# Ledger of designs, part 8: peptides against a protein of PDB entry 3KDP

Target 1, 230 residues: chain A of PDB entry 3KDP
Amino acid sequence: PFLIFIIANIPLPLGTVTILCIDLGTDMVPAISLAYEQAESDIMKRQPRNPKTDKLVNEQLISMAYGQIGMIQALGGFFTYFVILAENGFLPIHLLGLRVNWDDRWINDVEDSYGQQWTYEQRKIVEFTCHTPFFVTIVVVQWADLVICKTRRNSVFQQGMKNKILIFGLFEETALAAFLSYCPGMGVALRMYPLKPTWWFCAFPYSLLIFVYDEVRKLIIRRRPGGWVE

## One batch from the design tools (peptide; made by RFdiffusion4, then SolubleMPNN)

Design b1_p8_7_s3 (from b1_p8_7, 6 letters changed)
Fold by OpenDDE base, seed 2:
Structure b1_p8_7_s3 (fold): chain B 230 residues (1-230), chain A 8 residues (1-8)
Amino acid sequence: as target 1 above (230 residues)
Amino acid sequence: LEELEKFL
């Protein structure tokens, strides 16, 4: 998120506090839950790794987790961000370079894509209106990310949902996201304004995309062992 | 926080 914020010089899509809520709030219990995941059915048929040559975390795993899946997550968040701003009169192209004027409290006549002038207060309301849906979007795509992380090679349908701690983690992160989004005072405390319940569905296509993408990847690995996708 | 967010 930050790279696009800096490079494109757009209004802040995701606040620092919301990022901390993701990294320290919603992600901790789910991440711990993966330690309790059962072994894949075929793991005992594989040769042990060579501890001298084979890294536990290799470039391929990093590329997948942070490159491919991370990019889809970021796209989901930015999609929500751009939709909200477009509904408020700011088309994506108009946001490029707008941050400087957007964040200037002395400029009260920033024009949207339709020539409507926006005061500093109005702009900040719209900005903070983006933070909560962006956060919720990340939580929704994290559902898929957590589920696909259950296995490296086997389908989730082969593995099943037997990890009760992971299931608890999914409910916990969702409950926490709802609490942070709707609890009175969160707009002041965390700059997280309440969102319409419909915004929870905005991320569903991306969550599904992550899930399908990884299942297809795992299918390719199962059909072509030792391939570049492993 | 707002100032910090400008640096992020």
Scores: peptide ipSAE 0.007, ipTM 0.439, DockQ to the pose 0.018
Fold by OpenDDE base, seed 3:
Structure b1_p8_7_s3 (fold): chain B 230 residues (1-230), chain A 8 residues (1-8)
Amino acid sequence: as target 1 above (230 residues)
Amino acid sequence: LEELEKFL
């Protein structure tokens, strides 16, 4: 979020406090739950890791987590952000470079894409209205991310959903997301204004995309061992 | 919170 905020000079898509709620709140239990996942059926067919040469976190894992999946997650978040701003009169092209005027408290006549003028207060309301849906979008795509992280090579359909701690984590992160989105005072405390229930569904296509993408990747790995996809 | 946000 911040990189695009800086590069494109767009209104802030996601607040720092909201990011902390993701990193320390919604992601904690899900991440811990992966330690309790059952071993894959093929684990004993793999050669043991050489602790001197093989890292626990390799370039392939980083590329998958931050490069591929992380990009899809970011796209999902930004899609939600752009939809919200477009519904409020700010088309994506109009947001480019708008940050300077958007964040200026003394400018109370910032025009949207339709020529409507927005006061500083109105702009900040719209900005903070974006934070909650962006946050929820991340949580929804994290459902898929967590599920795909259950296995490295086997399909989720082969592995199953037997990890009760992981299932608990999915409910916990969702409940926490709902709490942060709808609890009174969160608008003031976290700059997270109440979310329309419809925004929960905006991320579903991206969550599905992540899931399908990883299942296809795993399928390719199973069919072509030692391929470039590993 | 606003001060914390400046450092994050």
Scores: peptide ipSAE 0.009, ipTM 0.527, DockQ to the pose 0.021
Fold by OpenDDE base, seed 1:
Formats: C-alpha cells, sequence, structure tokens
Structure b1_p8_7_s3 (fold): chain B 230 residues (1-230), chain A 8 residues (1-8)
C-alpha cells in the first residue's frame, strides 16, 4: 500500500492505525488458530522434512504468500479505495500526483474529476472514509487466506472445518472489524469512519478468487507433485 | 498521526 502511495503520489489509501489494527488486532487470533489445525490426512505418507536442507519458510512459500496472495489482497484493497474515490468524484487517473495538494490544509479548492472543488476537511473525510473499507476488505480476504492456510496440499474440502479455534478466529476478526468500523467515536479516535454495510461485499470476489486460486494450486500439486506451482 | 502517516 505505501509503495503505491509513494510512487503514484495518491491520497493515503490505508492509515497507520488501520494497519496496526490488522497486524495486532484482526490477524493475531486467526494466526494462532493455525497451531491447532489437524495434520493433513496424508501426513504419514510424506517423507519427514530434513531440518538441514529444507527451510520452514522457503522461496516458494514466500512467493505464494507475498508474491501471489498478498498481491491479490492488495488489489482488493486498492479496488475498494478507487471505487470509493470514484463515487466521490475522484477518478483513478485524477488521483495520480494529487497527494501534495490533497494533504495541504491551505488549499481548499482541489478539484475532482468533474470540476467540483473540495475543502481540506471534505478531502480528509473522504480519505478516512476509504481507510475503513480498505481495512474491512483486508479482513474479508483474510477469511480466505486463513482457510487456505489450513493445508499445504490437500483441499480444504478434504481437510474440513473441524478446527473450532480457527472458526472462532474468523468470528473474532469479523466482530473486531465491525466494532472498529461502527463503534461511536472511532472516526475521531482512529480516523476510521463508519462504512455502509454494502462495502463488506466489495471484497467477496477477491476472497473467492484467493480461495479458488489456492484450491486450483493444490489440485495441480496433487496431480503433478514437484511442479513449479508448489 | 497525520504527520506520521506522511512519513510512513
Amino acid sequence: as target 1 above (230 residues)
Amino acid sequence: LEELEKFL
């Protein structure tokens, strides 16, 4: 998120507080829940990891987590961001280079894509209105991310949803996201303005995409062990 | 917070 903010000089898509809420709030319990996941059904048929040669975190895992899934998550967040700003009159092309004027409190005549002038206060309301949906988008895609992390090779349908701690984690992160989004005073305290309930659904296609992508990946791995997709 | 966000 910050890289695009710096390179494109767009209004801040995701605040520091929202990032902290993700990293320390919504993601903690779900991540811990994976420690309680049952072993895959084929675990006894696999060779043990060689501790000297096989890394716990290998390049393939990093590529999958950050290079693939992380990119889909980022795209989901930015999609929500661009949609909100476009609905408020700021088309994506117009946002390029706008940050300098956007963040200047003394400029009260920043024009949108339709020639409407925006005061500093109005711009900040729109910016902070983007932060909460971006945050919620990340939570929604994290549902899929957590579920796909249950297994390395087997389908989630083969593994099942028996981990009650993981299920609790999904509810907890969702409840926390709802609390942070709708609790009175969060706009002042955290710069997280309330979002329309419809914004929760904006991330669903990306969450589904993550899930389908990983299930297809796992299917390929099962059919062709040792392939480049692993 | 806003100033911090400009540097991050």
Scores: peptide ipSAE 0.010, ipTM 0.505, DockQ to the pose 0.018
Fold by OpenDDE base, seed 5:
Structure b1_p8_7_s3 (fold): chain B 230 residues (1-230), chain A 8 residues (1-8)
Amino acid sequence: as target 1 above (230 residues)
Amino acid sequence: LEELEKFL
């Protein structure tokens, strides 16, 4: 989020407070729940890791976490951001370089893509209106991310959803996201303005994409062991 | 929060 904010000089897509709510709020219980996941059925058929050559965290794992899944998550968030701003009159191309004027408190005549002028207060309302749906989008894609993390090789359909702590984590993060989004005073306290319920669905295609992508990856690994995809 | 906004 911040890299694109700096490079493209667009209005801030995700606030620091919302990032903290993700890292310290919604992600904690789900992450802990993975410690209680059952071992995969084929674990005893796998060769042991060579502790001298094979790292626990390798380039493949980093590439999967940050380079693949993390990129899809970011795309989901930015998609939501651009849709909201477009619905408010700001097309994506118009946002490029707009940050300087957007963040200036003394400029009250910033024009949108249709020539409508926006005051500083109006601009900040729409900006903070983007932060909450971006946050919720991350939570929705995290559902898929957490579920795919249940297994390394086997399909989630083979593993099943027997981890009750993980299921609890999915409900907890969703309930917390709803609380932070809709509780009175959150707009003042956290600058998380309420979102329309329709924005929860904006991330669903990306969540599905993450799930399908990983299931296909795991299928390839099962059919062709020792590939670069593992 | 207002101080953070000055740096964002």
Scores: peptide ipSAE 0.006, ipTM 0.463, DockQ to the pose 0.018; fails the geometry check

Design b1_p8_7_s4 (from b1_p8_7, 7 letters changed)
Fold by OpenDDE base, seed 3:
Structure b1_p8_7_s4 (fold): chain B 230 residues (1-230), chain A 8 residues (1-8)
Amino acid sequence: as target 1 above (230 residues)
Amino acid sequence: EEELLEAL
């Protein structure tokens, strides 16, 4: 989000406080829950990692985490962001380079894609209104991310959902996301304005895409061990 | 704010 905010000079897609709510709120319990996941059925068929040669974080892991899954998550968040801004009169093409004028408190006549003028206060309301649905979108795609992280090679259908701590983590992150989105005063405290319940569904295609993508990847790995996909 | 919440 922040990188595209700088490069494209668009209005801030996700607030700093909202990012902290993801990193320190909704993502902690799910991440901890992975430590309690059952070993894959083939773990005893794998050689132990050589601590001198085998990196814990390798290029394949970086490619998977940031290059594949992280990009799909970012696309989901930005899709939600662009839909909200378009519904408020700001088409995606009009957002390019708009940041400078958008963030200037002395400019009260910023035009949308339809020639309507927006005051600084109105623009900030729209910006903060984007933060909550973007946040919820990230939480919804994190459901899929957490589930795919259960295994390296086995399908989730082979591994099953036996990790009660992971199930609790999914519930906790969802409950926390709902609390942060709908609790009175969160608009003032966290700049997270409430969202319509329909915005939760905006991320579902991306969550499903992540899940299907990883299951297909794992299927390829199982059929062709030692391939470039592993 | 209420109108924006209705529009969203």
Scores: peptide ipSAE 0.009, ipTM 0.406, DockQ to the pose 0.023
Fold by OpenDDE base, seed 5:
Structure b1_p8_7_s4 (fold): chain B 230 residues (1-230), chain A 8 residues (1-8)
Amino acid sequence: as target 1 above (230 residues)
Amino acid sequence: EEELLEAL
């Protein structure tokens, strides 16, 4: 989010407070829950890792986490962001380079894609209105991310959803996201304005995409062990 | 905030 904000000079898609709510709020319990996951059924058929050659964090893991899944998550968030701004008159092409004028409090006549003028206050309300749906989008795609992290090779359908702590984590992060989004005073305290319930559905295609992508990846690994996909 | 939610 922040890299695209700098490179494209667009209005801030995700605030610092919302980032902290992800990193310290919604991600903690789900991440801890993975420590309680059951071993995969084939774990005893795999050779042990060589501690001298095999890193815990390798290029494949970085590529998967940041290069593949993380990019799909970011695309989901940006999709929600661009839809909200487009509904408010700011088409994606008009946002390029707009940040300088958008963030200037002395400019009260910033035009949207339809020639409507926006005051600084109106622009900031729209910006902060994007932050909460972006945050919620990240939480919804994290459901899929957490579920795919249960296994390296087995399908989630083979592993099952037996980890009660992981199920609790999914409910906790969702409840926290709902609390931060809809609790009175969050707009003032955290600049997290409430969102229409329909915005939760904007993330669902991306959550499904993550799940399907990983299941296909795991299927390929099971059919062709030792391939470049592993 | 409520008026904005209706307008958005």
Scores: peptide ipSAE 0.010, ipTM 0.456, DockQ to the pose 0.024; fails the geometry check
Fold by OpenDDE base, seed 1:
Structure b1_p8_7_s4 (fold): chain B 230 residues (1-230), chain A 8 residues (1-8)
Amino acid sequence: as target 1 above (230 residues)
Amino acid sequence: EEELLEAL
């Protein structure tokens, strides 16, 4: 998110406070829950990792986590961001390079894509209105990310949802996201303005995409062990 | 906000 903010000079898509709410709030319990996951049914048929040659974090893991799944998550967040700004009169093309004028408190006549002028205060309300749905989008795609992380090779349908701590983590992160989004005073305290309930559904296609993508990946690995997709 | 952006 922040790299695109700098490179494209767009209004801030995700605030620092919302990032902290992800890292310290919604991601901790789900991440810990993976320690309680049951072993895959074939784990005893696999050779032990060689600690001298096999890295814990290999290029394939980095490519999958950051290059594939992380990019789909970021695309989901940016999709939500662009849709909200477009609904408020700012089309994606008009946002390119707008940051300098957007963040200038002395410019009170920034035009949207339809020629409507926006004061600094109005622009900041719209910006902070984007932060909460972007945050919620990340939480919704994290549901899929957490579920796919249950296994390396087996389908989630083969592994099942028996980890009660993981199920609790999914409810906790969702409840926390709802609390931060709708609790009175969060707009003042955290600059997290309430979102329309319909915005939760903007992330669902991306969450489903992550899930389907990983299940297809795992299916390929099961059918062709030792392939470049592993 | 700027100080927090510098820290991240």
Scores: peptide ipSAE 0.016, ipTM 0.541, DockQ to the pose 0.019
Fold by OpenDDE base, seed 2:
Structure b1_p8_7_s4 (fold): chain B 230 residues (1-230), chain A 8 residues (1-8)
Amino acid sequence: as target 1 above (230 residues)
Amino acid sequence: EEELLEAL
């Protein structure tokens, strides 16, 4: 997200405080819950990792986490961001390079894609209105991310949802996301304005895509052990 | 501000 903000010079998609709420709030309990996951049924059929040659964090893990799943998560967030801005008159192409004028408090005549002029205050309301739906989008795609992280090779349907701490984590992160989105004063404290409940559904296709993508990946690994997909 | 919030 932040790299695209810099490179494309677009209005800020997600605030720094909101990022901290993801990293320290909604991701902590889910991440800890994975420590309580049951071992995969085939784990004892696998050779032990060689600590001299096999890195814990390998290129495949980096590719999966950042190059595949992380990109789908970012696309989900940016989709929500671009939809909100487009509904407010700012088409995605018009946002390119707009940041400089957008963030200038002395420019009160920034035009949208339809020639409507926007004051600094109006632009900041729209910007902060994007932060909460982007955040909620990340939480919704994290549901799928957490569930796919239960296993490396087995399907979630083979593993099941027996980890009660993981289930608790899913409810906790959702409840926290709702609290941060709708609690009075969050607009002032965190620059998170309330969102329409319908915006929660914008992330669902991406959450489903992550889940389906990983299940297909795991299916390929099970059918072709030792392939480049593992 | 209220009108904008309703439009969002």
Scores: peptide ipSAE 0.008, ipTM 0.425, DockQ to the pose 0.021

Design b1_p8_8_s1 (from b1_p8_8, 6 letters changed)
Fold by OpenDDE base, seed 1:
Structure b1_p8_8_s1 (fold): chain B 230 residues (1-230), chain A 8 residues (1-8)
Amino acid sequence: as target 1 above (230 residues)
Amino acid sequence: DELVEKAL
């Protein structure tokens, strides 16, 4: 999000505080929960990795985590951001280069895509209104990310959801997201304004996409061991 | 209030 903010000169899609809430709040318990996951049913039938040749973190794992899944997450967040701004009169094309005027507190006549003028305060309310749904979108996408991380090769349907700590992690991150979204004073304290409950569903297509993508990937790996997808 | 109502 921050790279696109700089390159496209758009209004800030995700605040630093919301990023910290993701990194320190919603991601920690889910990540710890993976340490308690049951071994894959076939793990003892696999050869051990060679510690001299086989990197624990390989280029393929980085490509999956940051290149593929991370891009789908970013697309989900930006989709939510652009929808909210479009509903408030700012079409995506109009946002390009708008940051300089958007962030200037002395300009109170910034026009939207329909010629409506926006004061600095009104613009900041809309900006901070984008932060919460973007954050919630990331959390909803992280449900799929956490679930797909349970296994490297087996389907989630084969592994099952027996890890109670992982289920607790999914509940915790969702409860924290709801707390940060709806607790009074979060707009002042964290610049996270309340969102409509309907915004939680905006991320579901992206969460489903990640889940289906990974299940298809794992299916290909099971059918063609040693392929370019592994 | 109207912007919050539109965002809400």
Scores: peptide ipSAE 0.008, ipTM 0.418, DockQ to the pose 0.023; fails the geometry check
Fold by OpenDDE base, seed 2:
Structure b1_p8_8_s1 (fold): chain B 230 residues (1-230), chain A 8 residues (1-8)
Amino acid sequence: as target 1 above (230 residues)
Amino acid sequence: DELVEKAL
């Protein structure tokens, strides 16, 4: 998100404080919950890792987490951001390079894609209105990410949802997201304005995409052990 | 209020 903000010079899609709330608030309990996940049913049938050659965290895992899943997650957030701005008259192409004028307090006549002029205050309301749905989109996508992280090879349907701590983590992060989104004063404190409940559903296609993608990946691994997908 | 309602 922040890299695209710099490179494309678009209005800020997600505030730094909100990012910290994701990293420290919504991700910690879920991540800890994975430590309590049961071993995959076939793990004891696999050969032990060679500690001299096999890294615990390998380039493939990093590529999967940050290069694939992280990219889909970012796309989900940006989709939500662009939809909100487009509904407010700012088409994605018009946002390119707009940041400088957008953030200038003295420019009160920034035009949207339809020639409507926007004051600084109006623009900041729209910007902060984007922050909360972007954040919620990340949380909804994290549901899928957490669930797929339960297993490396087995389907989630084979592993099941037996980890009560993980289930608790999903509820906790959702409750925290709702609290940060709807608690009075969050607009001032975190630049997170309330969102319509309908915006929670905007991320669902991306969450489903991640889930399906990983299940297909795991299916390929099960059918072709030792492939490049492992 | 209307802008917030539209943006929300």
Scores: peptide ipSAE 0.009, ipTM 0.437, DockQ to the pose 0.022
Fold by OpenDDE base, seed 4:
Structure b1_p8_8_s1 (fold): chain B 230 residues (1-230), chain A 8 residues (1-8)
Amino acid sequence: as target 1 above (230 residues)
Amino acid sequence: DELVEKAL
């Protein structure tokens, strides 16, 4: 989010506080829960990892985490951001380069894509309104990410949802997301304005996409061991 | 309030 904010000079899609809430709040318990995941049913059929040649974090894991899944997460967040701004009159093309004028408190006549003028205060309300749905979008996409991280090769349907700590993590991150989104005073404290419940559904296609993508990847790995997809 | 409702 912040890189695109700088490169494209768009209004800030996700605040630093919301990023901290993701990294320290919503992701912590889910990440810890993976330590309690049951071993894959075929783990005893795999050769032991050679600690000298086989890295714990390999290029494939980095590619999956940052290059693929992380990009889908970012796309989901940005989709929600662009939808909200478009519904408020700011089409995606109009947002390019708008940051300078958007963040200037002395400019009170920033035009939207329809020629409506927006005061600084009105713009900041819309910006802070984007932060919460973007955050929620990340959480909803993280449901899929956490679930796919249960296994490296087996389908989630083969592994099952037996990890109670992981299930607890999914509820915890969702409850935290709901708390941060709807608790009175969060708009003042965290610049996270409440969102309509409908905005939770904006992330679902991306969550489904991640899930389907990873299940297909795992299916390919199972059918063609030693492929470039591993 | 209307802007928040529209942005929401």
Scores: peptide ipSAE 0.014, ipTM 0.424, DockQ to the pose 0.023; fails the geometry check
Fold by OpenDDE base, seed 3:
Structure b1_p8_8_s1 (fold): chain B 230 residues (1-230), chain A 8 residues (1-8)
Amino acid sequence: as target 1 above (230 residues)
Amino acid sequence: DELVEKAL
């Protein structure tokens, strides 16, 4: 989000406070829950890691986490962001380079894609209206991320959902996301305006995509051990 | 409020 905000000079898609709510609110309990996950059924058939040669975090793990899954998360968030701005008259092409004028409090005549003028206050309302759906989109995508992180090689269907702490984490992050989205005063306190319930469903295709992608990846790894996909 | 309702 922040890199595209800088490079494309678009209005801020995800506020600093909403980023903190993700990193410190919704992600902590799910991440801790992975420490309580059951070992994969084949773990005793694997050789012990050599601590001198085998990194815990390797290039393949970085590629999967940031290069694949992280990109799908970002795409989901940006899709939601662009849809909301387009519904408010700002087409994606018009957002390129708009940040400088968008963030200037003294410019009250910023035109949308249809020639409608927007005051600074109106623009900030639309910006903050984007923050909550972007945040919720990330949380919904994180459901899939957490579930796929249960195993490295086995299917989620083989591993099952036996980790009660992980299940609790999924409910906790969802409840926190709902609280931050709908609690009165969150618009003033956190710049997170209320969200129509329909926006929760905008992220579901991306969560499904991540889940299917990872299950296919794991299936390929199981069928062709030692391949480039591992 | 109307802008939020239109934006959402």
Scores: peptide ipSAE 0.014, ipTM 0.407, DockQ to the pose 0.023

Design b1_p8_8_s2 (from b1_p8_8, 6 letters changed)
Fold by OpenDDE base, seed 1:
Structure b1_p8_8_s2 (fold): chain B 230 residues (1-230), chain A 8 residues (1-8)
Amino acid sequence: as target 1 above (230 residues)
Amino acid sequence: DELVKEAL
């Protein structure tokens, strides 16, 4: 999000506080829960990793985590951001280069895509209204990300959902996201304004996409061991 | 308040 903010000069899609809430709030318990996951049913049938040749973090893992899944997550967040701004009169094309005027507190006549003038205060309310749904979108796509991380090769349907700590992590991150989104005073304290409950569903297609993409990837790996997808 | 109510 921050790279696109700089390159495209758009209004800030995700605040620093919301990023900290993801990194320190919603991601910690889910990440810890993976340490308690049951071993894959075929793990004892696989050869051990060669510690001299096989990296723990290889280019393929980086490509999968950051290049593929991370891009789908970012697209989900930006989709939510652009939809909210479009509903408030700011079409995506109009946002390009708008940051300089958007962030200037002395300009109170910034026009939207329909010629409506927006005060600095009104613009900041809309900006902060985008932060919460973007954050919630990330949490919802993280459900899929956490679930796909349970296994390297086996389907989640083969592994099952027996890890109670992982289920608790999914509940905790969702409860924290709801708390940060709807608790009174969060708009002042964290610049996270409340969102319509319907915004939770905006991320579901992206969460499903991540899940289906990884299940298809794992299916290909199971059918063609040693392929370029592994 | 009104914009937040419309966004809500």
Scores: peptide ipSAE 0.011, ipTM 0.444, DockQ to the pose 0.023
Fold by OpenDDE base, seed 2:
Structure b1_p8_8_s2 (fold): chain B 230 residues (1-230), chain A 8 residues (1-8)
Amino acid sequence: as target 1 above (230 residues)
Amino acid sequence: DELVKEAL
């Protein structure tokens, strides 16, 4: 998100404080819950990792986490962001390079894609209106991410949802996201304005995509052990 | 308030 904000010079899609709320608020309990996940049914049939040659965190894991899943997460967030701005008259192409004028308090005549002029205050309302749905989008895709992290090779349907701590984590992060989104004063404190409940559903296709993608990946690994997908 | 309601 922040890299695209810099490179494309678009209005800020997600505030730094909101990012911290994701990293420290919504991700901690879910991440800890994975420590309590039951081992995969076939793990004891696999040879032990060679500690001298095999890294715990390898390039394949980084590529999967940041290059694949993280990219889908970012796309989901940006999709929500662009939809909101487009509904407010700012088409994605018009946002390119707009940041400088957008953030200038003295420019009160920034035009949208339809020639409507926007004051600084109006623009900031729209910007902060994007922050909360972007945040919620990340939480919704994190549901899928957490669930797929339960296993490396087995399907989630084979592993099941037996980890009660993980289930608790999913509810906790969702409750926290709802609290941060709807609690009075969050607009001032966190620049998170309330969102319509319908915006929670905007991320669902991306959450499903993550889940399906990883299940297909795991299916390929099960059918072709030792392939480049492992 | 109305702009927030429309944007929301």
Scores: peptide ipSAE 0.009, ipTM 0.442, DockQ to the pose 0.023
Fold by OpenDDE base, seed 5:
Structure b1_p8_8_s2 (fold): chain B 230 residues (1-230), chain A 8 residues (1-8)
Amino acid sequence: as target 1 above (230 residues)
Amino acid sequence: DELVKEAL
């Protein structure tokens, strides 16, 4: 989010406070829950890791987590961001380079894609209105991320949803996201303005995409062991 | 508060 904000000079898609709410709020309990996941049924049939050559965190894991899954997460968040701004009169093409004028408090006549003028206050309300749906989009995508992290090779359907701590984590992160989004005073305290309930559904296709992508990946690994996908 | 209601 922040890299695209700098490179494309677009209005800030995700605030620092919302990032902190993800890193310190919604991600902690889910991440801890993975420590309580049951071993995969085939674990004793796998060769032991060589501690001299095989890192726990390898380039392939980083590529999957940050390069593939992380990019799908970012795309989901940006989709929500662009839809909200488009509904408010700012088409994606018009946002390119707009940041300089957008963030200038002395410019009160910034035009949207339809020639409507926006005051600094109106622009900041729209910007902060994007932050909460972007945050919620990340949480909805994290549901899929957490579920796919239950296994390395087996399907989630083979593993099942027996980890009660993981299920609790999914409810906790969702409840926290709802609290931060809808609790009175969060707009003033955290600059997290409430969102329409419909914005929760914008992330569902991306959450499903992550789930399907990982299940297909795992299926390929099971059918062709030792491939470049493993 | 009113502007937030219109933008939402």
Scores: peptide ipSAE 0.009, ipTM 0.449, DockQ to the pose 0.022; fails the geometry check
Fold by OpenDDE base, seed 3:
Structure b1_p8_8_s2 (fold): chain B 230 residues (1-230), chain A 8 residues (1-8)
Amino acid sequence: as target 1 above (230 residues)
Amino acid sequence: DELVKEAL
């Protein structure tokens, strides 16, 4: 989000406060819950890691986490962002380079894609209206991310959903996301304006895509051990 | 408030 904000000079897609709500709010309990996950059924068939040669974080893990899953998460958030701005008169092409004028409080005549002029206050309302759905999109995509992180090789259907702490984490992050989205005063306190319940569903295709992608990846690994996909 | 309701 922040890299595209800088490179494309678009209005801020995800606020600093909303990023903190993800990193310190919704992600902590789910991440801790993975420490209580049951070992994969094949763990005793794997050789112990050599601490001198085998990195805990390898190129494959970085590629999967940032290069694949992280990109799908970002695409989901940006899709939601562009849809909301387009519904408010700002087409994606018009957003390129708009940041400088968008963030200037003295410019009250910023035109949208249809020639409508927007005051600074109106623009900030639209920006903060984007923050909450972007945040919720990330939370919904994180459901899939957390579930796929349960195993490295086994299918989630083989592992099952027996980790009660992980299930609690999914409910906690969802409840926190709902609280931050709908509690009165969050627009003033956190710059998170309420969203229509329909915006929760915008992330579901991306969450499903992550889940299907990882299950297919794991299936390939199980069928072809030692392949480039592992 | 109305703009938020329309953007919602």
Scores: peptide ipSAE 0.011, ipTM 0.424, DockQ to the pose 0.022

